Peptides against a protein of PDB entry 5EIB. Designs and how they scored, part 224

Target 1, 366 residues: chain A of PDB entry 5EIB
Amino acid sequence: VDLEPGTMDSVRSGPFGQIFRPDNFVFGQSGAGNNWAKGHYTEGAELVDSVLDVVRKESESCDCLQGFQLTHSLGGGTGSGMGTLLISKIREEYPDRIMNTFSVMPSPKVSDTVVEPYNATLSVHQLVENTDETYCIDNEALYDICFRTLKLTTPTYGDLNHLVSATMSGVTTCLRFPGQLNADLRKLAVNMVPFPRLHFFMPGFAPLTSRGSQQYRALTVPELTQQMFDSKNMMAACDPRHGRYLTVAAIFRGRMSMKEVDEQMLNVQNKNSSYFVEWIPNNVKTAVCDIPPRGLKMSATFIGNSTAIQELFKRISEQFTAMFRRKAFLHWYTGEGMDEMEFTEAESNMNDLVSEYQQYQDATAD
Target 2, 366 residues: chain A of PDB entry 5EIB as posed
Amino acid sequence: VDLEPGTMDSVRSGPFGQIFRPDNFVFGQSGAGNNWAKGHYTEGAELVDSVLDVVRKESESCDCLQGFQLTHSLGGGTGSGMGTLLISKIREEYPDRIMNTFSVMPSPKVSDTVVEPYNATLSVHQLVENTDETYSIDNEALYDICFRTLKLTTPTYGDLNHLVSATMSGVTTCLRFPGQLNADLRKLAVNMVPFPRLHFFMPGFAPLTSRGSQQYRALTVPELTQQMFDSKNMMAACDPRHGRYLTVAAIFRGRMSMKEVDEQMLNVQNKNSSYFVEWIPNNVKTAVCDIPPRGLKMSATFIGNSTAIQELFKRISEQFTAMFRRKAFLHWYTGEGMDEMEFTEAESNMNDLVSEYQQYQDATAD

## One batch from the design tools (peptide; made by RFdiffusion4, then SolubleMPNN)

Design b2_p22_4_s4 (from b2_p22_4, 11 letters changed)
Fold by OpenDDE base, seed 3:
Structure b2_p22_4_s4 (fold): chain B 366 residues (1-366), chain A 22 residues (1-22)
Amino acid sequence: as target 1 above (366 residues)
Amino acid sequence: SLAEEAAKNQAERSKRPLFVKR
């Protein structure tokens, strides 16, 4: 789905374009112009019914509909505005289904789009209310991984999207291979989300590999486990050492000893015990899939529900507040039918979310 | 306790049917 037609042709002409049904390409003509309000109330609202018709049709064809997965950016107008409109409308029609998102967070290091803090804040407000689980994929963290870890002097969107693809493949492993822990979206939400509003995940991946690099194809289970818990491998721009894990899932892929995985997972928990809440028993879950990713012998994917994720929301809130106090660009949003109160409500809800994370960070066992 | 609240929230989510058999 896009509000621009040219993206659909790029997907169709791609190496996997034929895996999608032609009729499932829904697109507009005008785009959102990086405006959340255009995505949510005008251009996106004109297209949403056509998308919902496709969603209904595909949902009816499912033998066992678990829920929905959305991939979107929060900095742009289409992914943020129309994406959150779609989430709301799908949630209204399917209130008993899981809503999962891969939400790409904006960064000033990656984009010059001045209104990204508005689009992100308005989107987070919708995600807090209408999603069950959200993977926070931060362009700041992706850029820093590409630059610092992968030694790419000029990271491209292609380099960032490679990390996103590896992470998405990792976190969905249990959903794609029967008999695994978290084999469905609901079991994942049960294990990962102890408090309904605190459903924002910090993903991480090991090994971090550039295109053409074979250097990491021979990593061991201890090395994968260590890298997976390294703050430098987190794809959300927060330091897990500044917070506490509520829950963790680790997904290993490849032929490895389950005993060795369990030993290394116990060792890393014991070494990092200060970074876990003590009042959630068995809050680390491990899965092993014998099928490695293409081109790797083994990999590990991390999913963390950490109170440190508040650093990401604080960054967005600070940027939002600095713009909103100046009333900068507000006329672009209000001109599409938004009220200025919606900005204040979104800011408030995001600040409440930050306060909730801090409360659970500071909480002790009763 | 926070542990009981977390366990309750997990239990409430687990009770929802995984699959609507059509």
Scores: peptide ipSAE 0.329, ipTM 0.806, DockQ to the pose 0.322
Fold by OpenDDE base, seed 5:
Structure b2_p22_4_s4 (fold): chain B 366 residues (1-366), chain A 22 residues (1-22)
Amino acid sequence: as target 1 above (366 residues)
Amino acid sequence: SLAEEAAKNQAERSKRPLFVKR
């Protein structure tokens, strides 16, 4: 789905364009112009019914519909505005299904779109209320991984999207291969989300290795475990050492010893015990899938629900507040039928979310 | 306790729709 035809043509002409049914390409003509309100109230609102018709048709063809998975950017008007409209409409129609998102967070290092703080804040307000699970994929963190870890001097959107695809493949492993931990979206939500509003995850993927170092790197369970818990390996621009993990899932892939995985997972928990809440028993879950990802002997994917995710929301809130106090570009949103009050409500709800994460960070066992 | 609240929330999610029909 896009409000611009050129994106759909690029997908259709791409290496995997034929995997999608032609009738499932829904697109507009005008685009959102990086405006959340165009995506949510005007251009996106005109297209949403056509998207819902496709969603219904695909849902009816499912033997067992678990839920929905959206991939979108929070910086752009289509992904942010129309994406959150679509989430709301799907939630209204399918209230008993899981809503899962891969939400790409904006960064000034990656994009020159001045209004991204508005689009992101307005989106987070919708995601807090209307999603069950949100993987926070931060362009800030992806850029830093590409530059510092992968040794890419000039990271491209292709390089960032490669990390996104590796993460998505990793976190969906248990859904795609039977007999695993978190074998359905509901079990994942049960294991990962102790409090309904606190459903924002920090993903990570290992191994991440520069092209020049690939030939010298052994792939071992200890090295995967160590890299997976390293703050520099998080795909959200948050330091887990500044917060506490509520819950963790680790998904190992490849032929390895389950005993060695359990030993290394216990060792990393013990080493990092101060960074876990003590009042959620058995809050670390581990899965091992014998099927490695293509081109790797083994990998590990990390999913963290950490109170450190508040650093990401604080960054967006600070940028939002600095623009909103100046009333910068507000007329672009209000001109599309949006109320100025919706900005204040979205800012308030995001600040409340930050306060909730801080409260649970500071909480001790009773 | 927070532990009991977390356990309750997890148990409710396992058995119920996450959203109420509007």
Scores: peptide ipSAE 0.311, ipTM 0.771, DockQ to the pose 0.548
Fold by OpenDDE base, seed 4:
Structure b2_p22_4_s4 (fold): chain B 366 residues (1-366), chain A 22 residues (1-22)
Amino acid sequence: as target 1 above (366 residues)
Amino acid sequence: SLAEEAAKNQAERSKRPLFVKR
């Protein structure tokens, strides 16, 4: 789905374009112009019914519908505005299904789009209420990984999207291969989300290696485990050491000793015990899939529900507040039928979410 | 306790059927 045709033509002409049904390409002509309100109330609202018809048709063809996965950007107008409209409409029609998102967080390091903080804040407000689980894929973290870790002098969207695809492949491993932990979306939500609003995940991936160092790197279970818990391998720009883990899932892929994985996972928990809440028993879950990702002998994927994710929301909130206090560009949103109050409500709800994460971070076992 | 609340929230989510048998 897009409000611009050119994206759909690029997917259709791409190496995997034939995997999608032609009738499942739904697109507009005008785009959202990086405006959440165009995506949510005007251009996106005109297209949403055509998307819902496709969603219904595909849902009817499923033997067993678990839920939905949305991949979208929160910086643009389509992914943010229309994406959150779709989430709301799907939630209304399928209230008993899991809503899962891969939400790409904006960064000034990747895009010069000045209104991204508005689009992100308005989107986060919708995601807090209407999703069951959200993977926070932060363009700031992706850029920093490409530049600092991968040693790419000029990171491209192709380089960022490679990290996104590796992460998405990692976190969905248990859904795609039988006999794994979290083999369904609801079981993932049960294990990962102790509090309904606190469903924003910090994903991480190992190995992250520059092209020049790949030839010298042994991949071992200890190294994968250490890197998977390193803040530099997180796809969200927050430091887990500044917060506490509510829950963790670790997904190992490749031929390795389950005993060695369990030993290393116990060791990393013990070394980092101060960074876990003590009042959630058995809050670390581990899975091992014998099938490695393409081009690697082994990998580890991290899913963290951490109170440190508040650093990401604080960054967006600070950028939002700096613009909103000046009423900068508000007329572009209000001209599409938004009220200025919706900005204040979205800011308030995101600040409440930050306060909730802080409360659970500071909570001790009674 | 927060532990009991977390456990309750997990238990409530676990009771919802994944599969509507058609």
Scores: peptide ipSAE 0.288, ipTM 0.799, DockQ to the pose 0.310; fails the geometry check
Fold by OpenDDE base, seed 1:
Structure b2_p22_4_s4 (fold): chain B 366 residues (1-366), chain A 22 residues (1-22)
Amino acid sequence: as target 1 above (366 residues)
Amino acid sequence: SLAEEAAKNQAERSKRPLFVKR
């Protein structure tokens, strides 16, 4: 789905374009112009029913519909505005299904789109209310991984998207291969989301290795475990050491000893015990899939529900506030029928979310 | 307690059927 035809043509002409049904390509002509209000109230609202018809048709063909998985950006107009409209409409029609998102957070290191803080804040407001699980994929973290860890001098969208795809493949492993922990979206939500609004996950992937060091790096369970818990490997630009994990899931892939995985997972929890809440018992879950990812002998994927994710929302909020106080570009949104009050409501709800994370960070077992 | 609230929230989420048998 896109408000621009060119994106859909790129997917269709791509190496995997033939795996999608032609009728499932729904697109507009005008685009959103990086405006959330165009995506949500005008251009996106004109297209949403056509998308919902496809969603219904595909949902009816499912023997066992678990829920929905959306991949979108929060900096643009289509992914942010129309994406959140779709989430709202799907949630209304399927209130008992899981809504899962991969939400790409904007960064000024990656994009020069000045209105990204508005689009992101307005999107987060919708995601807080209408999603069950949101993987926060932060372009800032992806850029920093590419530059510092992968030693790419000029990270490209291709390099960032490679990390996104590896992470998405990792977190969906339990859904795609039978007989594992978190084998369905609801079990994942039960294990990962102790508080309904606190459903924003910090993903991570291991191994992350520069091309020059790949030949010298062993792929071992201890190294994967250590790297997976390293703040530098988080796909969200927050430091887990500045917060506390509410819940964690680790997904190992490849032929390895379950015993060694359990030993290493216990060791890393013990080393990082100060960075977990003490009042959620058994808050770390581990899965092992014998099938490695393509091109690797083994990998580990991390899913963290951490109060440190508030650093990401604070960054967006600070950028939003700096623009909104100046009323910068507001006429682009109000001209699409949006009220200025909705900006204030979205800012408030995101600040409330930050306050909730802080409350649970500071909470003790008493 | 926060532990009881977390456990309650997890239990409430677990009670919703994964699959609507059509």
Scores: peptide ipSAE 0.337, ipTM 0.816, DockQ to the pose 0.329

Design b2_p22_5_s1 (from b2_p22_5, 12 letters changed)
Fold by OpenDDE base, seed 4:
Structure b2_p22_5_s1 (fold): chain B 366 residues (1-366), chain A 22 residues (1-22)
Amino acid sequence: as target 1 above (366 residues)
Amino acid sequence: MVKPATGPFVDELRERAAKLLA
C-alpha cells in the first residue's frame, strides 16, 4: 500500500514483485507530501476502503488469522498518517486480533523532512492506543550502526533497509518455525507486554560486523550474547543502561549448544542485574532455532521491553515542542481538516507514556 | 514447517543481507 505509484512499481518490478498478488497492490496518485494529515484525513481516507477490501479478502482466506503486521515509516505522511488510519480501521473491524507493527522512527541524520517530528508524534499517539506490539526501528540507530559499526561512509536507504530486514527476520523466527518460544503473536504479547500501553520494543541484532572484519571474526555464543545486549547493536537509539528491562526475549539461530546459550544468558543477566526490574519474575526468555539466517552460521536477535525506550520518545518530543511552540507548518495540517488540539493531545499522550516508563523504572519490589 | 521463500533473487538478497551483517 502506498499513496505514491512509483514505490509500487519498484516493488512490482523488483525481484519479490511476483510473490504478491497483483490485486493486493493498492496505491494512490497524489502522495501524502510528508503530511500526516493528508495520510490520515484526506488522501489516505480516500484510499482506505480499497485497502480494507483487500484486508478482508485476505483475512477470509486465512485458516487461522492471528492478527496483522504493519511495516511503516513514522516520518513520512503515508506510513504515519495512512498507516495509523489503517491500524484504527482494522482494530475496529478485528478487535480480537493482534495488531503488530514495525514502526520506523525518523531521524534528522537520515532525512531533511522538517515535519517528521509532527508525523512521528501524531503516529505514536495512535500506536499507544491501537497496537498490541510495536517494534521501534530507529533510523538514528540504523544510521549510527551503518556509519560507526559497519564503517559505511555514506549510508543509503538500501543499507538501512538491510538492517531492518535482518531484524524483522530475526524477531519473526519464532512465528515461522514451530516449537519455539512466542510461536504466535498473542503469546509474544503475553510474554513481552506486562502493561498494555508499554508495548514498544527495542530490537537488536548480532552479529554486526564491517565487511573488512568479517574474515577475522569467529562467531561464538558468548560473543553473540555480549553483542546482543550491547547498546551499539540496538536498532533503537536508546542506552539500555539508562533504564530497566521489563521483559527480554533472545532468539538464537544456528547450530549451537543449548547449554552454552543458557549459561551465557544467565551470565549476562547476572552481570546486568541492575538493568532489570526485580519485581517481574522470569522476565528473560530464550529461544534457539537450529536454522541459521542465510549467509551466517549463527545469529542472535534481541527483543527488549525497556524503560530506556523513553529516550527515543523524549528525542521526538523535544523536536516536536521546538516546532509546535512556533506554530511552524501547522497550516499544512489544519488545511487538511486536522485540529490544532490533536497536536496537544498527541504530545500529552506521548509525555504520559514517558512518565509511565519512568514510574516503572523507579518501582522497587518493596 | 513454513518453508522460507526461496528463489534466485530471494537468495541474492539474503546473500547481500548476509554480506552487510557479517
Scores: peptide ipSAE 0.000, ipTM 0.297, DockQ to the pose 0.017; fails the geometry check
Fold by OpenDDE base, seed 1:
Structure b2_p22_5_s1 (fold): chain B 366 residues (1-366), chain A 22 residues (1-22)
Amino acid sequence: as target 1 above (366 residues)
Amino acid sequence: MVKPATGPFVDELRERAAKLLA
C-alpha cells in the first residue's frame, strides 16, 4: 500500500515483486507530501476502503487468522498517517485479532524531512491505543550501527533496510517454524506485554552483518548471547542500561546445544540482573530454531520490553515541542481538517507513556 | 519507471525468488 505509485512499481519490479498478487497492490496518485494529516484524513481516507477490501479478502482466505503485521515509517505521511488510519480501521473490524507493527522511527541523521516529529508524535498516539505489539526500528540506531559498527562511511537506505530485514526475519522466526516459543502473535503479546500501553519493543540482532559483506565470522553461542545484550546491537536508539527490562525474548537460530543456550542466557541475566525488574518472575524467554538464516551458521534475535525505550520517545517529544511552540508548518495539517488540539493530545499521550515507563522503572518489589 | 536494481546481491535475491516461485 502507498499513496504514491512509484513505490509500488519499485516493489513490483523488484526481485520478489511476483510473490505478491497484482490485486493486492493498492496505491494512490497524489502522495501524502510528508503530511500525516493527508495520510490520515484526506488522501489516505480516500484509499482506505480499497485497502480494507483487500484485507478482508486475504483474511477470509486464512485457515487461522492470528492477526495483522504492518510495516511502516512514522516520519513520512503515508506510513504514519495512512498506516495509523488502516490500523484503526482493522482494529474496529477485527477487535479480537492481534495488531503487530514494525514502526520505523525518524532520525535527523537519516532524513531532512522537517515535519517528521509531528508525523511521529501523531503516529505514536495512535499506536499506543490501537496496537498490541510494536517493534521500534529506530533509524538513529540503524545509522549508528551502519556507521560505527559496520564501518560504512556513507550508510544508504539499502544498508539500513538490510538490518531491518534481518531483525524482522529474526523476530518472526517463532511464527514461521513449528514448535517454538511464542508460536503465535497472541502468545508473544502475553509473554512480552505485562501492561497494555507498554507494548513497544527494542529489537536487536547478532551477528551484525552489512549488505554484501557477509561476515563469515563463526560465532559461538556465548558470543551471540553477549552481542545480543550489547546496547550497540539494539535497533532502537536507547541504552538498556538506563532502564529496566520488563520482559525479554531471545530467539536463537541454527544448530546449537539448547543446554549451552540456557546456560549462556542464565549467565547474561545474572550479569545484567540490575537491568531487569525483580517483580516480574520468569520475564526472560528463550527459543531455539534449528534452521539458521540464509548465509549464517547461527544468529540470535533480541526482543526487549525495556523502560529505556522512553529515551526514544523523549527525543521525538523534544523535537515536536520545539516545532509546535513555534507553530511551524501547523497550517499544513490544519488545512487537511486537523484540529490543533489533536497535536496537544498526541503530545500529552506520548508524555504520559514516558511517565508510565519511568514509574515501572522506579517500581520496587515491596 | 524506477529502474530495477542490479548487482550481485540483487541477482542472488532474484535467484531466491525464482526458486520460491518454481
Scores: peptide ipSAE 0.036, ipTM 0.637, DockQ to the pose 0.013
Fold by OpenDDE base, seed 3:
Structure b2_p22_5_s1 (fold): chain B 366 residues (1-366), chain A 22 residues (1-22)
Amino acid sequence: as target 1 above (366 residues)
Amino acid sequence: MVKPATGPFVDELRERAAKLLA
């Protein structure tokens, strides 16, 4: 789905374009112009019914519909505005189904789009209320991984999207292969989300290796385990050492010893025990899939529900507040039928979410 | 606002978490 037609042609002409049904390409003509309100109230609202018709058709064709997965950016107008409109409409029609998102957070290191803090804040407000689980994929973290870990001097969107695709493949492993932990979206939500509003995850992937170092790197369970818990490998721009993990899932892929995985997972938990809440028992879950990802012998994917995710929301909130206090660009949103109160509501809800994470971080077992 | 992260609140959270993660 896009508000621009050219994106559909790019996908269709791509190496995997033929795996999608032609009728499932729904697109507009005008785009959102990086405006959440265009995506949510005007251009996106004109297209949403056509998307919902496709969603219904595909849902009816499912033998067992678990839920929905949306991949979108929060900095743009289409992914943010129309994406959150779709989430709302799907939630209204399918209230008992899981809503999962891969939400790409904006960063000034990647994009100079001035209104990204508005689009992100307005999106987070919708995600708090209408999603069950959200993978926070931060363009700032992706850029830093590309630059620092992968040794890319000038990271491209292609390089960032490679990390996103690896992560998405990793976190969906248990859904695609039988007999795994978190074999369905609901079980994942139950294991990862102890508190309904606190459903924002920090993903991570291992191995991450620079091209120049690939030939010298052994792929071992200890190295994968160490890397996936490293703060530098988090694809959300927050330091897990500044918070506490509520829950963690680790998904290993490839031929490895389950015993070695369990030993390394125990070791990393013990080493990092101060970064876990002590009042949630058995809050680390591990899965092993014998099928490696394409081109790797083994991998590990990390999913963390951490109170440190508040750093991401604080960053967005600070940027939002600095613009909103000046009423900068508000007329672009209000001119599309948005109420100025929605900005204040979104800001308030995001600040409440930050406060909630902090309260759970400060929780002690008596 | 969530209750203070101590005492009965933490106990309720612990019980909920234990039930969900069992």
Scores: peptide ipSAE 0.016, ipTM 0.392, DockQ to the pose 0.081
Fold by OpenDDE base, seed 2:
Structure b2_p22_5_s1 (fold): chain B 366 residues (1-366), chain A 22 residues (1-22)
Amino acid sequence: as target 1 above (366 residues)
Amino acid sequence: MVKPATGPFVDELRERAAKLLA
C-alpha cells in the first residue's frame, strides 16, 4: 500500500515483486507530501476502503487469522497518517485480532523532513491506543549501528533497511517455524506485554560485525548472548542501562546446545539483575530454532520491553514541543481538517506513556 | 518519489535475491 504509484512500481520491479498478488497492490496518485493529516484524513481516507476490501479478502482466505503485521515509517505522511488510519480501521473491524507493527522512528541524523516530529507524535498517539505489539525501529540507532559497529562511513537507507529486514526475520522466527516459544502473536503479547499501554519493544540483532572482521569472528552462544544485551546492538536509540526490562525474549537460530543457551541466558540475567524489574517473575523467555538465517551459521534476535524506551519518546516529545510552541507548519495539518487539540492530546498521551514507564521503572516489589 | 534503497549491502541482497528467483 502506498499513496505514490512509483513506490509500488519499484516493489513490482524488485527481486521479490512477483511474490505479491497483483490485486493486492493498492496505491494512490498524489502522495501524502510528508503530512500525517493528508495520510489520515484526506488522501489516505480516499484509499482506505480499497485497502480494507483487500484486507477482508485475504483475511477470509486464512484458516486461522491470528492478527495483522504492519510495516511503516512514522516520519512520512503515508506510513504515519495512512498507516495509523489503517490500524484504526482494522482494529474496529477485527477487535479480537492482534495488531503488530514494525514502526520506523524518525531521526534528524537520517532525514531532513522538518515535520517528522509531528508525524511521529500523532502516530505514537494512535499506536498507544490501537496496537498490541510495536517494534520500535529507530533510524538513529540503525545509523549508529551502521557507522560504529558495521564501520560504514556513509550509511545508506539500504544499509538501514537491511538491519530492519534481519530484525523482522529474527522476531518472526517463532511464527514461521513450528514448535517454538511465542508460536503466535497472542502468545508473544501475553509474554511480552505486562501492561496494555506498555507494548513498545526494543529489538536487537546479533551478530553485528563489520565486513572486514567477519572472517576473524567466531560465532558462539556466549558472544551472541553478550551482544544481544549490549546497548550498542539495540535498534532503538535508548540505553537499557538507564531503565529496567519489564520483559525480554531471546530467539536463537542455528545448531547450538539448548543447555548452553540456557546457561548463558541465566548468566547474563544474573550479571545484569539490576536492569530487570524484580516484581515480574520469569520475565525472560528463550527460544531456539535449529534453522539458521541465510548466510549465517547462527544468530540471536532480542526483543526487550524496557522502561528505557522512554528516552525515544522524550526525544520525539522535545522535538515536537519545540515546533508546536512556534506553531511551525501547523496550518498544513489544520488545512486538511485537523484540530490543534489533536496535537495537544497526542503530546499529552505520549507524555503520559513516558510517565508510566518511569513509574514502573521506579516500582519496587511489595 | 521515494529514493530506492542503494548501497553495497542492498546491492548484495538484490543479487542474492535474483539468484534465488532464477
Scores: peptide ipSAE 0.000, ipTM 0.332, DockQ to the pose 0.014; fails the geometry check

